# Designs tried in a protein design run: peptides against a protein of PDB entry 7UQJ. Part 93

Target 1, 160 residues: chain A of PDB entry 7UQJ
Amino acid sequence: PELYQNFNITPPRGVLFHGPPGTGKTLMARALAASCSSDERKITFFMRKGADILSKWVGEAERQLRLLFEEAKKHQPSIIFFDEIDGLAPVRSSKQEQIHASIVSTLLALMDGMDNRGQVIVIGATNRPDAVDPALRRPGRFDREFYFPLPDVKARFKIL

## One batch from the design tools (peptide; aimed at target 1 S55 W57 V58, target 1 (a further copy) V58)

Design b2_p24_8_s4 (made by RFdiffusion4, then SolubleMPNN; from b2_p24_8, 13 letters changed)
Fold by OpenDDE base, seed 4:
Structure b2_p24_8_s4 (fold): chain B 160 residues (1-160), chain C 160 residues (1-160), chain D 160 residues (1-160), chain A 24 residues (1-24)
Amino acid sequence: as target 1 above (160 residues)
Amino acid sequence: as target 1 above (160 residues)
Amino acid sequence: as target 1 above (160 residues)
Amino acid sequence: VEYYPPLEYSNFDKLKEEAEKRLA
């Protein structure tokens, strides 16, 4: 946040956290939300899992995504965190591909419809950045990417 | 492992990491593995998800758990990390309950069968400690519990 | 960055990440750098280790710090990340204390010489916040502190 | 589950249709 102010950078609508599992992507998103929340200005943090969007919201996933973005707008400043966002990717069944395409289209539309002045940030986390639909990784969506490396073997030696 | 040896503390067989999602349970388990790994003593880190034990190992989950513990013993000192260990909990279908009961029974037997001298630590992580089978939370199993609080509001103020 | 823009928060010159080893301080700094980088605006990320400033730059540490800040200014927007910033602290030899005092004085001068509008952020990470010179923790320097908790002391006592 | 009111996107349907065309 402060970095972007200093840089006079138009804040991204979406940020992609990518890297191996257990590198702290979810912790980082929560820490960012916490760091940006003061006594005067509480940031509302919404969390969903990509797999839950497909499995728990069968037939209502589009509606639930809309409701999530609406809630985030109502409670702005807010963060929407999609954990395992690659879990929106279809399971290789044709019926799941169609459902997936509709859900991804809804997410694209929701991200494109965010005013650049909105106090809503979307964070996606994935262990498989190449499994995230390239359409989600375009400018105005998840256009900023953060690599979370495994703590290097050299970092392991310094932890000891 | 080394930490417990250095403290002359009998290492727990199992440690339960519990707390809200994104509090860094998985990161902590990896950091512990890294911190216990020296140049002379590399710790092998095994990771599984509770839901994957049910979904990916359908019909072989017991065998895969046995193989995991055998591999961990072969590569000791080692950590077995079960992320979302509450995902071993049955979904409310009778068929899933029977499968779950068998998997949990296998995990109990594997934890009970660990010699106190084994250089294998089991870490379970959950967002729902009350959804973990009480039998897994008994002495000699996941008998030590770590609460991962959300980064406190006071930590938020120091961040701002 | 977006979060700070939305919060109308004056960005700090310096941010101190503190907490136990392996809590993801270095990961967080890299993630912040990556989050602030878009296709249109790449943030340059400079990383140094406190111990390397003393050991690798023997007799040239002051010059190397100056060059680092100059390079960061040239490549702004930029982040300077000092990992293990407490490693600038002297080892208890009188000769190392004098060298350390000079290096710390140089770092203080470089941080004080940054215009509040500069697109350079300095992040320090430490496992020992009390070993960081109090002069570095004053307003206009590392004036914002982020605690990276381990699983709470109460959780540690349940491990022990 | 408290339902939050729908985001009034004046062009949501158009944006969705454009997104569907990009995914097809």
Scores: peptide ipSAE 0.044, ipTM 0.242, DockQ to the pose 0.043
OpenDDE base, seeds 1, 2, 3, 5: peptide ipSAE 0.041, 0.035, 0.035, 0.000; ipTM 0.254, 0.231, 0.430, 0.373; seeds 3, 5 fail the geometry check

## One batch from the design tools (peptide; aimed at target 1 V58, target 1 (a further copy) K56 V58)

Design b2_p25_1_s1 (made by RFdiffusion4, then SolubleMPNN; its pose is not in this set)
Fold by OpenDDE base, seed 4:
Structure b2_p25_1_s1 (fold): chain B 160 residues (1-160), chain C 160 residues (1-160), chain D 160 residues (1-160), chain A 25 residues (1-25)
Amino acid sequence: as target 1 above (160 residues)
Amino acid sequence: as target 1 above (160 residues)
Amino acid sequence: as target 1 above (160 residues)
Amino acid sequence: LDEEVEKLSLEAAEELAKQAEELAE
């Protein structure tokens, strides 16, 4: 509840940050995690890269996802941030390795298994929203999408 | 010597930057490299991603590590920054591919082979210090660890 | 034409940004994309990581590259930014998997197939220009190389 | 959100920069 109020969103299970790489998606997810963290109520921020889950946990990626969600639930309020989620949950194709299909299926089940009353928010970041499995973008999963445009030239010249 | 003085640290062979992703570990390592670089004494900054060494140099990762350390030594004073070092040197497990064991073994040997009088600093960055092989975290290797906390909410609200 | 004028470069098909990691190559590529974008003429910025194309698109990386170039051409003026291009197009070695050779061959063909009058610029970023296939660094491909030095301490303190 | 993300990105870069200065001291 409070976590969702701080996001100024009706409680989505998942928020998809999409936009060109380095538009601050990861930074925003962290800033949100911090802004929602008070001295009294620290938000536990979990971050994983999509491709890292596939590569680092060969044959155990599904288990690692389950453990991540369990740990996030244990440490509520929490944010699970999947950076480069298109690497974790690429669009389902008939040519995709069964491994990818299994991992995506596990993530879908985990997203679906979240109690809407839980204080776990999932943020997925991608540069390619269309490379994310459409099943993840359905209501009750990543049902809110925020586009991160490239900062205007004027804003960038302030960063330069 | 001077390189270590500029780090305000008793000369570790290696410094482990750990903390949540995008807490600025990589940025800090670069800032340190720059701050330690003067017009009179440029620091050569080498950066590698742990997972990239494994993936890009299949069957030659050990050689590439050796070459990296040799090049860093040749271009002293130098910093070798391993971003995502947990990808390069994951915790040794009986399930780890022999390749990982060999690469980790090579990195250990390279860390041990550094003369403490040399002007080569190794910085490893990880989001998961416990996913780094404990052998790397021993004295004379990554024997100094710096935690990069998430910026305080107050700092973040100034970032917000 | 105008895109190339805005880059202050005689129209290369490709520009290689090389230098130490996080010298701002990615940031610069984006800043350039933004600076070249006006209210009247938005530049479409495509960004891919080299290693991601290899890993995310197993068996379809060549097709994904073709689609990327087609999409970039469709949305002219556009920039295709390959971050960590050494991961996509590693130096050809006799030990390289045929997959890498095929992907590199596809990228070469795509670079060669760009009409110099097209408003598509390809920017490759690497920390290891010598790890990029020399065939990509030939005239008519990545024929302009920009070294991103570590910003001077003075410049960094101004960026800091 | 875009302005906020931009602002956040700037300020986070500035804070990271400041933290980098503090650690470099």
Scores: peptide ipSAE 0.000, ipTM 0.278, DockQ to the pose 0.023
OpenDDE base, seeds 1, 2, 3, 5: peptide ipSAE 0.007, 0.000, 0.005, 0.000; ipTM 0.294, 0.372, 0.372, 0.380; seeds 1, 2, 3 fail the geometry check

Design b2_p25_1_s2 (made by RFdiffusion4, then SolubleMPNN; its pose is not in this set)
Fold by OpenDDE base, seed 1:
Structure b2_p25_1_s2 (fold): chain B 160 residues (1-160), chain C 160 residues (1-160), chain D 160 residues (1-160), chain A 25 residues (1-25)
Amino acid sequence: as target 1 above (160 residues)
Amino acid sequence: as target 1 above (160 residues)
Amino acid sequence: as target 1 above (160 residues)
Amino acid sequence: LDEKVQEAVEEAAKLRNEQAEERAA
């Protein structure tokens, strides 16, 4: 409740931050975690890279996802931030189907299994929203999308 | 022409941004793309990571490079930004020679094959310019190098 | 000596920056390198990702580590920054034991072999200090640990 | 939220811009 009030949004189960690399998606996810933390109620921020879950935990990725969501539920209000989520849940291509299918299915089930009353927000960041499995972008999962445009020219001429 | 006028540089076929990670190479490449975009003429910004081209497209990397350069030519004026270009074109070491040699040779040929009138700029970003194949750093390829120093201490203490 | 005076710390052979991703570990390591550089004495900053040393240099990782430490010694005062050091020296799990054991052993030997008079600091950054081999966290190696908390809300709102 | 996220994206962009200005100076 408060987390979603502080976000000023109807509780999405997941928020997809998409846009070009280096546009501030990770910074924004952290800012949201910070802005929603009061002195009385600290938001717990969990962060994982999609590629790290696959590469570091071959055969345990599903269990690590379950543990992450349980830990996030235990420490609510919480934010789970998946950086480079397209590395975890790529669009199903025939050549890597089985290993990705189980991880995607686990992530789908975990997002579907979040009680609507849970103070857990899932933020996925990607540079390629079209490379994320469409099943994750459906209502009740990453059903809110925020585009991070490249900063405007006028703002950048001060950087040059 | 206009792209190079906006860069205030004689048209290099390629520009190498080198310097420590997080020095703003990617942000600068994007700022250049934005600053060179007018309301009438938007610059198309293509971005690839060197490691992604190798890992995602084993055996198709050469074709993906060709398609990228064709797409950039189709959408000119355009910028091709290779992030972590040393991942795509590492210095030739004897143990990985054949696969890297063909990709490097393809990238060399694509950079050499850019018509002098093409409004395509190639920007390579690396943390290790000496880890990039010297053939890419020759005239007519990445023949301009920009060092991204670590920002001064006084500037950074405001970020801490 | 001067490097450690400029750090205002008793010379650790290694410093472990740990904390959630994007908490500024890399930025801090760079800020330290910059703050310790005077006009008269520039600190050389070497940076490697743990995963890059393994993936790019399969079977040469030990040699690359030796060369890195020799180069750092040649360019002293210097900082060696290992980003994602848990990728280089993960806790020994039975399934990857041999390849990691040799790289870890080499890193241990290099850190132990640093003369107490050398102006070389090693900074390791990790999101998972418990995933770093405990042998690296012993006295005379990464014996100083700095936790990078999620910056406070008020501090971060200035970064947004 | 869209406005606050947009404002915060714009601010984060502005701060990256200021950080990059401070890097270019």
Scores: peptide ipSAE 0.000, ipTM 0.274, DockQ to the pose 0.027
OpenDDE base, seeds 2, 3, 4, 5: peptide ipSAE 0.000, 0.005, 0.006, 0.006; ipTM 0.231, 0.346, 0.203, 0.281; seeds 2, 3, 4, 5 fail the geometry check

Design b2_p25_1_s3 (made by RFdiffusion4, then SolubleMPNN; its pose is not in this set)
Fold by OpenDDE base, seed 2:
Structure b2_p25_1_s3 (fold): chain B 160 residues (1-160), chain C 160 residues (1-160), chain D 160 residues (1-160), chain A 25 residues (1-25)
Amino acid sequence: as target 1 above (160 residues)
Amino acid sequence: as target 1 above (160 residues)
Amino acid sequence: as target 1 above (160 residues)
Amino acid sequence: LDEKTEELTLKAAELLAQQAEERAA
């Protein structure tokens, strides 16, 4: 509720940050986590790299996702940030990756299982929104997408 | 050509950023990608962590490198940033890592196969330039090296 | 000695930085590394991600830790920064992870084996201090803990 | 390069903070 108001977005369960690498997706997710955190109400930020979930926990990636969502729910208000979520949730149509199909299914179920009243925001960052399973991009999951353009030259020259 | 002019460096196929961890190598690579990107000419930035290429794709790391270079070539002008490239390309003289030898060989071949007229810059970041295979540090590969010193205390207090 | 004076902390062998992700733990560790580094006395900074130690080096993680500490000792003064140290040193009471028990034991032995006169500081960063083995949080190991709150928006804008 | 990297870092962070404020606004 309040977290979502601070995003100026009606409560998406998930927000997809997409755009070229280095466009500030991770930094924006961190900035949002801060702006939503007050002295009275510390937001717990959970960062996972999609690729780390697959590589560390062969056979337990589903359990690690469940634990992440449970921990996020326990420490509400919270943000779950998935960096490189395309590494976690490759398109199911890629026939070769049965192991990924179960992890994606678990992530879908966890996102679907979030009550809209829960103060848990999921932010996925990707450089390849089309490499993310379309099932994750449906309403009630990553239903809002923020494009991170390469900042305009003028904005960047202010950074230089 | 134009990309390299924007770097104020004659066209290295690869630039090695080396220096202590946290000296801003990754950030500089992103900033360079930014400065070279205009509204008319968006630079595609490809970031890979050397260690992630080895761990995710046991047996397919070579294919992933090929795909990365093909995708970078398809989306010219582009930057390929390898963070922790010493994790990808350990010195071949380390007898124990046959798996790395093929990956390094593939990276060498891909860097050699880049036409100097291609608008693909490869940036490698490492904390250990001496841990990078010397074959990668030859002319036409990572032939320019930028040392990132630990910023002076005064410079860092401006970041804090 | 001198390194520890620059930290304004009596020489802990290890400092645990804990707090939510994105609170600047890694940045602070880097910021400490450079504040202690002068033109005459460059501090060597060793960064390892706890989870990368486990995943890259199945069966050699202990050896990689030993090599890291030896290299840090060889390049004194030095800082070893473990990012996500909870990924390296899960609580031993988690019955399922025998492989982690040996790695944790090796890390404990390496921290215990550091002469207090050695100019090697170990900084562990975690989002979950309670997920770190309590044996690592004992005196002579990670005996000082620094909480990184989510900086207030105002404090963050000073870092930005 | 270091000063420029630091300035870039700061300004990138400022820009992202501004973008966060503009979106919060």
Scores: peptide ipSAE 0.005, ipTM 0.204, DockQ to the pose 0.022
OpenDDE base, seeds 1, 3, 4, 5: peptide ipSAE 0.009, 0.008, 0.009, 0.010; ipTM 0.325, 0.373, 0.358, 0.382; seeds 1, 3, 4, 5 fail the geometry check

Design b2_p25_1_s4 (made by RFdiffusion4, then SolubleMPNN; its pose is not in this set)
Fold by OpenDDE base, seed 4:
Structure b2_p25_1_s4 (fold): chain B 160 residues (1-160), chain C 160 residues (1-160), chain D 160 residues (1-160), chain A 25 residues (1-25)
Amino acid sequence: as target 1 above (160 residues)
Amino acid sequence: as target 1 above (160 residues)
Amino acid sequence: as target 1 above (160 residues)
Amino acid sequence: LDEKVRELVEEAAKELARQAEERAR
C-alpha cells in the first residue's frame, strides 16, 4: 500500500514472484510486508503454503481460501502471501483436475472480488510460473510479476 | 571454501540455517555459494529438498544421499544445500521411525566420512531445528548454526 | 546493490547485522561484498571497526566518516561495513555522550545524504542492536536488520 | 515500485539470461 501510494501506483491485486528455488521470493514477500508496515500503519501478513492448504484441508481448501481472504480483509491493510502457489493453482489441464479446478475457481473469484480500493495485496510465489493457471496471471489477479533470477556467478555477485 | 580458506578457517563440515520460513535461509545458502565462487574457483552448488528426497526416492533415499555426496566430492569445491532438512532427518523418536532412521544414519555416516580437508560444505536449512536429529547437530556434522530471525516489523523495514 | 537494483527495490541505505560475537556477521559482510563483485563489476569493500574509528581518530571521527562515505561514493558500487557499529553509534543516553553525539549525527547525516540511486550499501554489525542509536535504525538508514544468533555450543562449531 | 521492480527484475532477468547465453557459448 504505502510503497504503491508513494509511487501513486494503483496497488496490484496480485503480485507473482517467480524464479528458481532459493532466490528469496518468500524473503522478499516478508520484506515487502514489513517495509509497507509503519508505526502508523501495520500491515497484517498472512502466509500460506500452497501444498499445505491442499494437504491440511482436503475438501475444505475452498473454505480456507475464503476464510483467508475474509481475515485479510478484516485485518486490512494486509498482505496474503501464497508460497508455492503452483501447488494451489496448477494449470487446469493437470491430471488431478477436479480438486484443483474448484480451488482455482475459488481463488480466481476471491481475487476478482477484491475491490481495487481494498488494502489487501496478494503475493504468490512459485518456482514454475508456467505451472500457475494462466487465469490467475491475468489483469486484476496476479497481474504483476517479479522474476527472481538465480544469481548466476556474475549475478551472484549481484545478490549478496 | 575460499571464504574459509581466505580466513584460514577450517570450513565447517555442516552448517545449519534455522529460523522461521521465508527468512532467507535458502537465499543465503545460494549467496554463500556464489560468494565462495571466484573465476579461479567455481563452487558447485547442489540443492536438495528434504521432503523431495523422501517422496521421490522411496527406498532409495540412502543411495541418493550417497550419490549426492559422491557428486559433491567429485565437483569439489562444492556446497550441498539441504532445504527443509528436518524432513530428511527427524528426531529418532518420531512415529515414522524406520524410514527415517536409515536415512539419518546414512546422512550421519556421510557427514562423518567427509574429510576435513574436503572442499565440501553441507548447509541444512530448517524452520524447526528441534525437529532435526540431535546427532546431526553434533561436532563434525551440522556443528554450525545460523538462526534467521523473522525480521521484526521495525526490523522488517530493515531486510528489504 | 544489484539484487536490489534487479528488484527495483530501493537498496537499503543500511543493513544492520546483529547477534552475539562470533556469529559470522563480519564473515557474512565480507562474503556479501565478495559475492557482489563480478569481473565486470567490482564492488569496493570498505571495512571499518567502530571502536577503531573512535580510538584512532579522536576528534577526527566525523571527518573520517565523511571521507569514508566520499571514498565509497567515488568507488561505487561499494559496501561500507562497520564492524562493532555500536562502538560508533551508541544510544545518545550513554555516559560518553558528547563525543558520540556528533559522530552519530554525522553518520545519520551521511546515511540520509546517500541518494537512493547511489550504489553504496552500508552494513553495520553489532552484538548489541539495542546499544545502537534508534535513529540509525529508522527507514532510510539501517532500515534492514539481520540477526546472527549464537550457534549453541554444539552449534557454535556451526558458523565459522 | 511495481514498474520499477518489474523493470529491474526484467533487467536482472535479461542480464542473467545474457550471462547464461554467454556461458553457454
Scores: peptide ipSAE 0.012, ipTM 0.368, DockQ to the pose 0.036
OpenDDE base, seeds 1, 2, 3, 5: peptide ipSAE 0.000, 0.007, 0.000, 0.000; ipTM 0.379, 0.276, 0.292, 0.266; seeds 1, 3, 5 fail the geometry check

Design b2_p25_2_s1 (made by RFdiffusion4, then SolubleMPNN; its pose is not in this set)
Fold by OpenDDE base, seed 4:
Structure b2_p25_2_s1 (fold): chain B 160 residues (1-160), chain C 160 residues (1-160), chain D 160 residues (1-160), chain A 25 residues (1-25)
Amino acid sequence: as target 1 above (160 residues)
Amino acid sequence: as target 1 above (160 residues)
Amino acid sequence: as target 1 above (160 residues)
Amino acid sequence: EEEEEAELEEARRAPRRELTRELPK
């Protein structure tokens, strides 16, 4: 909670967690959600996996995104965590362009439609930041990025 | 290794981390690896994704598993982490039976071939413990299971 | 960033991350540091290991702590992360009492000397919260505690 | 289709503030 208030940092609408698989992006998002929750103020945590939205909701992915953002808004303060967001919003050069284009446009519109006063934070996790549509990595969307490096051998001894 | 020795806990040959997506299974495995690493005793951490072994090593998956276990043995003390192990060792009733059967049998043999005195720990992570071949969930293999539940809203308030 | 501003939470001077080895405490501290950093406002992240302060700086640990806090103050906004803080600030009943007593007293004084308006946050990580001097766990010091459990079934439903 | 492409193109034109901070190695 407090780290950010002390720094007078304008809160990002979206945070991109990126780094190699298993660097703790998903755990970090959950730990952030829990760290911001107090007995007085309960944060609602929504989690979706990018590939699961596409696979479970073929032809309804846009509607499911809208419902997710509406539910997050209803249960403010809220975190929406997208694990493997590169599966939801791939760069256009993927041969599955058409189905992803409408989903990406919907996610862009939903992130842009977040009132700056809303208590909804979006966290995206990816192993491939360059595979996420650059439009999502713009100010007002996933405008903050956190690199989760593989602990190098020496850095492991420093981290753990 | 040392975590288990310090607690007089007979180290499991394998540990299954299971629970919903983003419950921190992969982070926990890495964190265990590094927490067991001291300046005096460096743990080598090997990570593989189950689906990546199948997709990248078509026809060589068995060889890649053997090489992985040999390398882990060479660099003892070691952790082998399999993320999405259900992708590597699906339940036998999967329509992709033949290709998976040889890979599963190889993984079973490699886990059984681990000398109980070896400083190699295998951690498997899955979102679907019931999709993992039950043969891998037997004593001497993934014989310890850690359930990574979704945090309930109230219970977040207790941890953070 | 935003989760914390939206919640009007008065920032702690210190945050204690505690839980079993490998529960992601150090990764959390680093990710918090990264998450608070923007292009506009760079957070400086200082990391020290408790045992390293004692082992590398025999007879200079107090001076090294002072220098660390001065450097953090100079490079505000800043995070000071102490990994294995129980190695730096053990409970007084440890047979290594005399050398640790002066170091603990110095750390207490440095945390108390933090102006509440300073943009310096201290994060301590430990596997043994009960091995940390209780004086450090008082309001105005490490007055917030984040438990990183080994995910047992019920406890994981609590964090995540 | 054309409106979705136009909205995506407009979203692409927004200036990139590269708020990329690597965790210190």
Scores: peptide ipSAE 0.011, ipTM 0.216, DockQ to the pose 0.076
OpenDDE base, seeds 1, 2, 3, 5: peptide ipSAE 0.000, 0.000, 0.000, 0.000; ipTM 0.254, 0.193, 0.279, 0.317; seeds 1, 2, 5 fail the geometry check

Design b2_p25_2_s2 (made by RFdiffusion4, then SolubleMPNN; its pose is not in this set)
Fold by OpenDDE base, seed 2:
Structure b2_p25_2_s2 (fold): chain B 160 residues (1-160), chain C 160 residues (1-160), chain D 160 residues (1-160), chain A 25 residues (1-25)
Amino acid sequence: as target 1 above (160 residues)
Amino acid sequence: as target 1 above (160 residues)
Amino acid sequence: as target 1 above (160 residues)
Amino acid sequence: SAEELAELEAARAAPRRPLEVELPK
């Protein structure tokens, strides 16, 4: 029985990690991947950066997203971690609308097309949750959000 | 006598954090900044991404680096953390030579121009130390390197 | 003057890293070990788990602790990292008292027996600081404590 | 192997092409 099924935790299809830079969002995603891995059940961890996907030619970004989700689906259980997801799916601004809209629309379709029984978790990390397209923050997509606070200055002073 | 004094650890002017993505390089830099802060002596932490500096107009990247180092020097003791420093100072490849060469040359000059007595530590984080210009990895620059291994699968099973 | 010398940071002999699982305690310990290493001065990093020491025969656990501290002292500067130190030094409960008391007493004696000038740092990591024997949390032992917060407790219950 | 997975992750995390940041001329 799957970790998520055993925990009776409906795993979010998408989880948004947000908080200041260097709060351990990427580390947490890797730790979660490691935590959910057992000797019997290894989790495959896929990492992409929003900017690295966006730097691809129009249509190639969408193809790379599709291939990523297909590969993640093939290697279930899997985690797809998007670092700097605000770079991939910025808020729809009128001037960049077409290229960003196609990538965002592809990501939306891929997240919506994940069967409810899929063992693919999508983690988006951002420093600016308000810069992420609100369409991605809807139920069935990045419907759970986790704030990574700066370790309080006082908590930092304790570390040495 | 303090551990650091007992260790006779001349803190490097420049420290290269290298290792796989999400091994906590940024978190470590912040923890070190925090750790070196006391109630009497607050460390100022400056964070920049290599790509964000490189995305600026030619000459503006150099100006922003100079301003960063001046501000860090003004707010001593300070840490300058360059995330993804391989994006700021990639290995000199023949095709990208001019723009990268000016930024790298500026960073080299700024690191060399740090007075030996300065309370400015520069931390570079990279996933690809071999993609960092070898000129930055010389003595007096990023002369100390710290490998952030993936927590071994066995060590990860043990973290949870 | 060096940043570390200027901060007048008397490093604790013992540092307790506490916080939920997967918050990067082990990673932090390794990165601190790496950060204190130079080409001229390599820090030796010793890692042990509390449970792995406790799983040894009565008297062998104490011998292994002594050997560990002797080896760490021989290979100064060194870090001894105890992962899951609550497994090694649980709060003295009446039923487990004898075996645990001898191990805890040995660890106490080893930490107290570290000369003030020793270049051995002991890091204990736990998810349960309240499960660590209060005797270990006294001055001259694990006298500094570092909280690794969960990114929001509500957030973690939703990720897992 | 854990090493092969780390290499695969590192190889996948390494953008094959340098970001041609077309700095506007």
Scores: peptide ipSAE 0.000, ipTM 0.248, DockQ to the pose 0.071
OpenDDE base, seeds 1, 3, 4, 5: peptide ipSAE 0.000, 0.000, 0.000, 0.000; ipTM 0.279, 0.183, 0.254, 0.285; seeds 1, 3, 4, 5 fail the geometry check

